# Ledger of designs, part 87: peptides against a protein of PDB entry 3T7K

Target 1, 248 residues: chain A of PDB entry 3T7K
Amino acid sequence: KAEKILARFNELPNYDLKAVCTGCFHDGFNEVDIEILNQLGIKIFDNIKETDKLNCIFAPKILRTEKFLKSLSFEPLKFALKPEFIIDLLKQIHSKKDKLSQININLFDYEINGINESIISKTKLPTKVFERANIRCINLVNDIPGGVDTIGSVLKAHGIEKINVLRSKKCTFEDIIPNDVSKQENGGIFKYVLIVTKASQVKKFTKLINDRDKNETILIVEWNWCVESIFHLNVDFTSKKNVLYQKK

## One batch from the design tools (peptide; made by RFdiffusion4, then SolubleMPNN)

Design b2_p16_6_s4 (from b2_p16_6, 6 letters changed)
Fold by OpenDDE base, seed 3:
Structure b2_p16_6_s4 (fold): chain B 248 residues (1-248), chain A 16 residues (1-16)
Amino acid sequence: as target 1 above (248 residues)
Amino acid sequence: MDVEFPESEEPFVPPP
């Protein structure tokens, strides 16, 4: 059926998109539209797998979803597009107006606001955002909204190697892992990095660390600090936004 | 459903 619909076009574009969707297309696509998109070099996947070599995200805007956050870890992310790209493309293809010899849809007209060339260029870097920031091992409180598995999966996609889950009520100093990174001259390396949800956790962890390891560097942040770092593909250590405690 | 992680509504006022 797709072939018969596409046969009216003399030339078909190849968009070379391997995409996931977030905040759009919840009902999926019908079989004919999937076949049409496949003939145009557009493949949509339900889930992110590294093996699929995903290069595109469809979303209406910047979203704080697992898929959107992970899409910024693609190697590279080629395109971040509004769902209107697919909608307008399919509308043009299903249009019975005989005079369209070509599909006239440009992906650059459908860019997600705030995902610019500067962000896209950073996805071509050989390192991940937290790797560049010398953050390899973090401590994560077990009561984090969204769950430790989802949060941990996003953080790992962005270069965190080890996630230590802290039982906030029962943890001791011995449960806190150091961020095991070699001292680099040009970056403030924090020995202890923690993601927390509450003021009481900041007080607890700062006390535990300072009582046992008083001279060490500590970074305690909110999840929003990680999200902002991902959205910019850069860690700004000069910003105090979403930083709950910092000791250099 | 793709769950959007809420922004923490309450600005964490760091203790003084």
Scores: peptide ipSAE 0.089, ipTM 0.647, DockQ to the pose 0.229
Fold by OpenDDE base, seed 4:
Structure b2_p16_6_s4 (fold): chain B 248 residues (1-248), chain A 16 residues (1-16)
Amino acid sequence: as target 1 above (248 residues)
Amino acid sequence: MDVEFPESEEPFVPPP
């Protein structure tokens, strides 16, 4: 069926998209439309797997979803596109107007607002955002909204190697892991990095660390600090936004 | 903390 629909076009574009969708296309696509998209070099995947070499995200806007956040870790993310690209493409293909010899849809017209070439260029870097920031080992409180697995998966996609889950009510100093990064001369390396949800956790962890390891560097942040760092593909250590405690 | 986890249940309504 798809072949018969596409046979009216003399040339078919190859978009070379390996994509996931977030905040759109919840019901998926019918078999014919999937086959049409496949013939146009558009492969849509349900889930992110590194083996699939994903290069595209479809979303209506910048979203704080697992898929969107992970898409910024693609190697590279080539395109972040609005779902209207697929909609308009399929509309053009299903159109009974006889005179379309070519598919005239430019994917650049469908870029997600706020995902510019500066962001895309950073996805071509050989390192991940938290790796560049010298954040490899973090402590994550177990009561984080979204759950430790989802949050942990996003953080790992962005170069965090080790996630230590802290039971905020029962944890001791011995439960807190150091950020084991070799001191590179030019970057303020924090020995203890923690993602917390509450001011009471800040008080607890700062006390535990300062009582046992008083002279060490501490960074305590909200999840939003990680999200903003991902959205910019850069950690701004000069910003106090979403930083709950910092000791240099 | 407004984390949109899981994916927002808001169905994408395509523009008419």
Scores: peptide ipSAE 0.050, ipTM 0.551, DockQ to the pose 0.116
Fold by OpenDDE base, seed 2:
Structure b2_p16_6_s4 (fold): chain B 248 residues (1-248), chain A 16 residues (1-16)
Amino acid sequence: as target 1 above (248 residues)
Amino acid sequence: MDVEFPESEEPFVPPP
């Protein structure tokens, strides 16, 4: 019983973690360790649900997984931690060394490399990364690796309201949705935002839009443009990396 | 196992 194991400590920390795991703990935890973690205020969930008010991710490093990408949309993400936090915590708790009156593990010693306070602070903002970038409606090609549902779910978590799926072989100009955003005076608002996988799609969509709506702004990007924007919690419109076509 | 989205291999250099 977890209570008998924890009874040797005079004071127990409350970490107040509501976490998901990615790239670690594939076999889960045994029942005793789950009970121990729960008594320390650490609750691990199998899946991301908005209702759970998740505030933590466990991962060995920055990962391009759905869970990791969505964790950067938590409100806020309080901690992005290496799995060694749980491993070392459980090792200390199971250790029979008589002199451990307290659990001495600091969460800050287990931060994921590249997820610093600058990233964590941006998760406290009232807006999502794509919302701040004036990207609310996007067009997504149906042949995207990872599938439109998974990609769409990540993008929605980060403030994209509407995802229009384009059938690349059969789509016309009328199938392309505008990015319906209020004109901000000084912000480069793109009327058409598209995520594509192939050069042939860039040529097709650029032609369709320019033939029908010649003076409009267009942004055509790869999925990696979205991933980099999520990892930085900022859209850099000065970067040409992963931008396939841009018309201001 | 959570699937990682593939990194784009080569930077797509748009043809000039």
Scores: peptide ipSAE 0.091, ipTM 0.646, DockQ to the pose 0.231
Fold by OpenDDE base, seed 1:
Structure b2_p16_6_s4 (fold): chain B 248 residues (1-248), chain A 16 residues (1-16)
Amino acid sequence: as target 1 above (248 residues)
Amino acid sequence: MDVEFPESEEPFVPPP
């Protein structure tokens, strides 16, 4: 069916998009439209899998969703596009009035606000954002909103190798893992990195660490610190935003 | 529906 609809075009673009959607297209696409998109080199996936070599995200804006956050870990993310790209594309293709021999839709007109070439260029780097920041092993409290599995999956996509889940009420110093980074490259390495949800946890963990492992470096942050680092594909250690405790 | 992680409403005032 799609071939008959597309036969009116003399030349078809190949967009080479392997995409996921977030905050849009909840009902998916009909079989004809998915076939049309496939013939234009646009493949939409329901879930993120590394094997699919995803290179695109569709979203109305920057979102704090698992899919959006993970899309910034794509290798590379080629495009972050508004859903209007697909809407306008399908509208042009289904239009009976347009004697258009060609599809005239430019991907660059549909960029998500705030995802610029500076962000896209960082997705071409051989390293992940937390890897570049010398953060490989973290401690995560078990009462984190969104759950440890989802949060952990996002963090792993961005270069966290080991996530230690802390039972905030029952944990001791021995339950806290060090950030085992052997190579001191020119950036300060924090021996203990923790993501927490409450000020009481900051007080608890700072006491446990300082009592048992004096003079060590500690970074305690909120989840928002991770999100901001992901959105910028850079960790700014000069910013105090979402940092709850820092000992250099 | 993809769940958005809320912004923490209260900026954690770092303990003094």
Scores: peptide ipSAE 0.089, ipTM 0.645, DockQ to the pose 0.234

Design b2_p16_7_s1 (from b2_p16_7 with P2E E4D F14Y)
Fold by OpenDDE base, seed 2:
Structure b2_p16_7_s1 (fold): chain B 248 residues (1-248), chain A 16 residues (1-16)
Amino acid sequence: as target 1 above (248 residues)
Amino acid sequence: SEIDEALNSNESIYDP
């Protein structure tokens, strides 16, 4: 059926998109439209798998969903597009009135606002954002909204190698893992990195660490610190935003 | 900015 619909076009574009959707297309696509999109080099996946070599995200705007955050870890993210790209594309294809010999839809006209070339270019870097920031091992409180698995999965996609889950009420100093990064001469490596949700946790962990390891560097942040770092694909250690405690 | 809007949103980390 898709071939018959597409036969009216003399030439078909190949968009070369391997995409996931977030905040849009909750009902999915019908079989014919999926086939049409496939013929145009657009493949939409339900979930993010590294093996699929995803290069595109569809979303109405910048979102803090797992899929959106992970899309910024694609290698590279080629396009972050509004769902209107697909809508307009399918509309043109299904239109019987348009004697269009060619599909004239430009991907660049459908970019998500706020995802600029600077962000896209950083996805071409050989390293991940937290890797570049010398953050490889973190401590994550178990009561984090969104759950440790989802949060952990996002963090891992962005270069965190080890996520230690802390039971905030029961944890001791021995439960806290160091950020085991090779002493690179350049820049303040934090020995202890923690993501917490409450001021009481800051007090607890700072006390535990300072009582046992007084001279070590500590970074305690909220989840929004990670989200902001991901959105910019850069960690700004000069910013105090979303930093709950810092000891250099 | 669009990033600031996203940071200030209460949206779930999961798609609805």
Scores: peptide ipSAE 0.495, ipTM 0.943, DockQ to the pose 0.909
Fold by OpenDDE base, seed 4:
Structure b2_p16_7_s1 (fold): chain B 248 residues (1-248), chain A 16 residues (1-16)
Amino acid sequence: as target 1 above (248 residues)
Amino acid sequence: SEIDEALNSNESIYDP
């Protein structure tokens, strides 16, 4: 059926998209449309797997979903597109107007607002955002909204190697892991990096660390600090936004 | 900015 529909076009574009969707296309696509998209070099996956070499995200806007955040870790992310790309594409293809010899849809017209070329270009870097920031090991409180598994998965996608989950009420200093990174001369390396949800946790962890490991560097942030860093594909250590405690 | 809007959103980390 798809072949018959596409036979009216003399040339078919090959978009070479391996994509996931977030905040759109919840009902999926019918078999014919999937076949059409496949013939146009558009493959949509349900889940993110590294083996699939995903290069595209469909979303209506910048979202803080797991899929969107992880899409910024693609190697590279080629396109971040609005769902209207697919909608308009399929609409054009299904249009009975006999005179369309070509599919006239430009990917660049459907870019997600706020995902600019500067962001896309950073996905071509050989390192991940947190790797560049010298954050390899973090402590994560167990009561984080979204759950430690999902949050952890996003963080790992962006170069965090080890996530230590802290039981906020029961944890001791010995439960806190250091950020084991080689001292680079020019970058503020924090020995302890923690993602917390509450001011009480800041007080607790700062006390535990300062009492046992005096004069060490500490960074305590909110999840939004990570999200912002991901969205920019850059960690700005000069910003105090979403930083709850910092000791240099 | 669109990033700031996303940061201030109450959107779930999960797709609905």
Scores: peptide ipSAE 0.494, ipTM 0.942, DockQ to the pose 0.914
Fold by OpenDDE base, seed 1:
Structure b2_p16_7_s1 (fold): chain B 248 residues (1-248), chain A 16 residues (1-16)
Amino acid sequence: as target 1 above (248 residues)
Amino acid sequence: SEIDEALNSNESIYDP
C-alpha cells in the first residue's frame, strides 16, 4: 500500500531519522504510515536503546520527560523536531489534490523552540555533560520523585558512572560515596555530590560529612539542577539555582 | 525561556 501511495512522487527524500517521540503520537502510527515513513528514511522507535543509534526526537516543546532528557545524550542528536513535521509530511503524501511530483518539507522549519544549534553542537562532543563537569559518582536519595531507576537512567545517559542510592532515614556517613575523580590542578571537583528532595536531608548529610570529613568539598542539589544542566548540556557552577548546599 | 518553562513544569518524567 505504501509503495502505491509513494509512486506518485518522482523523487523521495531520505531524511535519515532514527527517532523517539515524547509528548506526542501516543497512539503510534498505522502500518501504512509507518511503512511510508520508513521509505522516507524515518524510523520511529518505542524506546531508547544505544544500539539503535538514535539521532532525533519528536516533541511539541522542551519537556522534562525521560525520553527528552535522554535525547540530549544522543551521539549526536541531529534533530529535535515538532510532531507537525510528521503530520504535515503525511498530509502531503496522502493528499489526492496535490499533483506534487516532489515532497517539499524542510526539517529546519520544524525545530523545537529553544533547542538551538548551540545545544545540538554540544551533542557532538566526545564527552557527556556530567563527565565534563567532573561528576562521576553521585548519591541519590531513595524518595526522589520519578524513582531512582528512571532518574538514575537519565543521569547515566549523561555521564554519571556510579549512582549510590541513599536510604535517607537510615543512612550513615559510611553509606555516602565519594565522587572518585582525579583531582585536576585547577580545582572545582566536589568530593561529595548529592541529589536530595528535602531540606532535612541537606541538614543530615551536611552534618554527617562535616563531622567525619570536615575539609572536603560538598555539592547538594535538587533534581532541577540536573535537568537544567542537561537542557544546556553544560554545568554552570557559578549559578546558585537549585543548589541547596555548596562547600568549596 | 522555553527551558525555564520546562523547569517550572509539573509534568511527569514519564509519557502519559
Scores: peptide ipSAE 0.495, ipTM 0.943, DockQ to the pose 0.915
Fold by OpenDDE base, seed 3:
Structure b2_p16_7_s1 (fold): chain B 248 residues (1-248), chain A 16 residues (1-16)
Amino acid sequence: as target 1 above (248 residues)
Amino acid sequence: SEIDEALNSNESIYDP
């Protein structure tokens, strides 16, 4: 059926997209449309797998979903596109107007607002955002919204190697892991990095660390600090936004 | 900005 529909076009584009969708296309696509998209070099996957070498995200806007955040870790992310790309493409293909010799849909017309070439270019870097920020080991509270597995998966996609889950009510100083990175000259290394959800945790962890390991560097942030860092593919250590406690 | 809107959103980390 797809072949018959596409036979009216003299030339078919090859978009070379391996994509996931977030915040759109929840009902998926019918078999014919999937086949059409495949013939145009567009493959849509249900889940992110490293083996699939994904290069595209479909979303209506910038989202804080797991898929969107992980898409910024693609190597590279080639395109971040609005779902209207697929919608308009399929509409054009299904249109019975006899005179369409070519599909006239340009990917660049469908870029997600706020995902610019500067962000896309950073996905070509050989390092991940938290790797560049010298954050390899973090402490994560167990009561984080979204769950430690999902949050941890996003953080790992962006270069965090070790995630230590803290049971906030029962944890002691010995449960807190250091961010084991070699002392680099650029002063941006925190010995203890923690992601917390509430002010009481800040008070607890700062006390535990300062009582047992005096004068060490501490960074305590909210999840939004990580999200913002991912969206920019850069950690701004000069910003106090979403930083709950910082000791240099 | 679109980033600020996303940061301030109540959207789930999960796709619906």
Scores: peptide ipSAE 0.493, ipTM 0.942, DockQ to the pose 0.904

Design b2_p16_7_s2 (from b2_p16_7 with P2A E4D F14Y)
Fold by OpenDDE base, seed 1:
Structure b2_p16_7_s2 (fold): chain B 248 residues (1-248), chain A 16 residues (1-16)
Amino acid sequence: as target 1 above (248 residues)
Amino acid sequence: SAIDEALNSNESIYDP
């Protein structure tokens, strides 16, 4: 069926998209449309797997979903597109107007607002955002909204190697792991990095660390600090936004 | 900005 529909076109584009969707296409696609998209070099996957070499995301706007956040870790992310790309493409293909010899859809007309070339270009860097920020090991409280597995998966996609889950009510100093990175001369490395949800956790962890490991560097942030860093593909250590405690 | 809007969103980390 797809071949018959596409036979009216003399040339078919190859978009070379390996994509996931977030905030759109919840009902998926019918078999014919999947085959049409496949013939145009558009493959849509249900889940993110590294082996699939994903290069595209479909979303209506910038979202803080797992899929969207992870898409910014693609190597590279080539396109962040609105779902209207697929909608308009399929609409043009299914159109019975006899005279359409070519598919005329430009990917650049469907870019997600706020995902600019500067962001896209950073996905071509050989390092991940937290790797560049010298954050390798973090402590994550177990009561974080979204769950430690999902949050941890996003953080790992962006260069965090080790995630230590803290039981906030029962943890001791010995449960807190250091960020094991080589001391760079310019003092920009935090020995302890923690993602927390509550002010009481800030008080607890600062006390535990300062009592046992005096004069060490500490960074305590909210999840939104990580999200913002991901969206910009850059960690701004000059910003106090979403930073709950820092000791340099 | 579109980023600020996303940061201020209460949307779930999961697709509905």
Scores: peptide ipSAE 0.493, ipTM 0.939, DockQ to the pose 0.927
Fold by OpenDDE base, seed 2:
Structure b2_p16_7_s2 (fold): chain B 248 residues (1-248), chain A 16 residues (1-16)
Amino acid sequence: as target 1 above (248 residues)
Amino acid sequence: SAIDEALNSNESIYDP
C-alpha cells in the first residue's frame, strides 16, 4: 500500500531519522504510515536504546519527559522536531492533488522552539554534560518525584556514572558517596553532590557531611538544576537557581 | 524562554 502511495513521487527524500516521540503521537501510526515513513528513512522507536543510534526527537515543545531529556544525550542529536513535520509530510503524501514530483518539506522549519544549533552542536561533543562538569558520582534521595530509576537513567545518559540512592530517614554519613573525580577542569570539583527534594534533607546532609568531613565541597541541588543543565547541555556553576546549598 | 517554560511546567516525566 505504501509503495503505491509513494509511486506518485519521482524522488523520495531519505531523512535518515531514528526518532522517539514524546508528548505527541500517543496513538502511534497506522501500518501504512509507518511503512511510508520507513521508506522515507524515518524510523520511530517506542523506547530509547543505545543500540538503535537514535538521532531525533519529536515533541511539540521542550519537555521535561524522560525521553526528551535523554534525547539531548544522543550522539549526536541531529534534529529536534515538532510533530507537524510528520503531520505535514503524511498530509502531502496522502494528498490527491496532482503528481508532486518532490516532497517539499524542510526539516529546519519544524525545529522545536528553544532547541537551537548551539544546543545541537553540544551533542556532538565527545563528553556528556555532567562529565564536563566533573560530576561522576551523585547522591539521590529515594523520595524524588519520578522515581530513582527514571531520574537515575536520565542522569546516567548524561554522564553520571554512579548514582547512590539515599534513604533519607535512615541514611548516615557513611551512606553518602563522594564524587570521585581527579581532574579539576573549569568549574571546580564538588566532593559531595546531592539531589534532594526537601529543605529538611539539606539540613540533614549538610550536618552529616560537615560534622564528619569538615571543609569539603558540597553541592546540593533540586532536580530542576539537573533539568536546566541538560536543556542547556551546560552546567552553570555561577547560577544559584535550583541550588539549595553550595560550599566551595 | 521555551526552556524556562519547560522548567516551570508541571508535566510528568513520563509520557501517558
Scores: peptide ipSAE 0.505, ipTM 0.940, DockQ to the pose 0.921
Fold by OpenDDE base, seed 5:
Structure b2_p16_7_s2 (fold): chain B 248 residues (1-248), chain A 16 residues (1-16)
Amino acid sequence: as target 1 above (248 residues)
Amino acid sequence: SAIDEALNSNESIYDP
């Protein structure tokens, strides 16, 4: 069926998109439209797998979903597109107007607002955002909204190697892991990095660390600190936004 | 900015 529909075009574009969707196309696509998209070099995946070499995200806007956050870790992210790209493309293809010899849809007209070339260019870097920030090991409270698995998966996609889950009510100093990064000459390496949800956790962890490991560097942040760092593909250590406690 | 809008959103980390 798709071949017959596409046969009216003299030349078919190859968009070379390996994409996931977030905040759009919840009902999926019919079989014919999937086949059409495949023939145009557009493959949509349900989930993010490293082996699929994904290069595209479809979303209506910048979102804080797992898929969107992980898409910024693609190597590279080539395109971040609004769903209207697919909608308009399929609409043009299904159009009965006899005289369309070519598909006239430009990918660049469908860029997600706020995902600019500066962000895209950073996805071509050989390192991940938290790797560049010398954050390899973090402590994550177990009561984080979204769950430790989802949050952890996003953080790992962005270069965090080890995620230690802290049980906030029962944890001791011995449960807190250091950010074991070799002393690099440049930049403040925080020995302890923690993502927390409550002010009470800040008080607890600062006390535990300061009582046992006095004068060590501590960074305690909210999840939004991580999200902002991901959206910019850069960690700004000068910003106090979403930083709950910092001891340099 | 679009980033600020996203940061201020109460949207779930999961796709709805």
Scores: peptide ipSAE 0.486, ipTM 0.935, DockQ to the pose 0.920
Fold by OpenDDE base, seed 3:
Structure b2_p16_7_s2 (fold): chain B 248 residues (1-248), chain A 16 residues (1-16)
Amino acid sequence: as target 1 above (248 residues)
Amino acid sequence: SAIDEALNSNESIYDP
């Protein structure tokens, strides 16, 4: 059926998209439309797997979903597109207007607002955002909204190697892991990096660390600090936004 | 900005 529909066009574009969707297309696509998209070089996957070499995200806007955040870790992310690209494409293809010899849809017309070429270009870097920031090992409180597995998965996609889950009520100093990175001259290396959810945890962890390791560097942040860093594909250590405690 | 809107959203980390 797809072949018959596409036979109306003299030339078919090859978009070369391997994509996931977030915040759109919850009902999926019918079999014919999937086949059409496949013939145009558009493959849509349900989940993110490294083996699929994903290069595209469909979303209506910048979202803080797991899929959107992970899409910024693609190698590279080629396109971040609004769902209207697919909608308009399928509408054009299904149109009975006999006179269309070519599909005339430009990917660049469907870019997600706020995902510019500067952000896209950073996905071509050989390192991940937290790797560049010298953050390899973090401590994550177990009561984080979204769950430690989901949050941890996003952080790992962006270069965190080790995630230590802290039982916030029962943890001691010995449960806190150091960020094991070699001292580099350029960029603040924090010995202890923690993601927390509330002020009481800040007080607890700062006390535990300062009582046992008084002169060490500490960074305690909210999840939004990580999200913002991911959205920019850059860690700004000069910003106090979403930083709950910092000792340089 | 679009980033600020996303940061200030109450959106779930999961797809709705």
Scores: peptide ipSAE 0.493, ipTM 0.938, DockQ to the pose 0.930

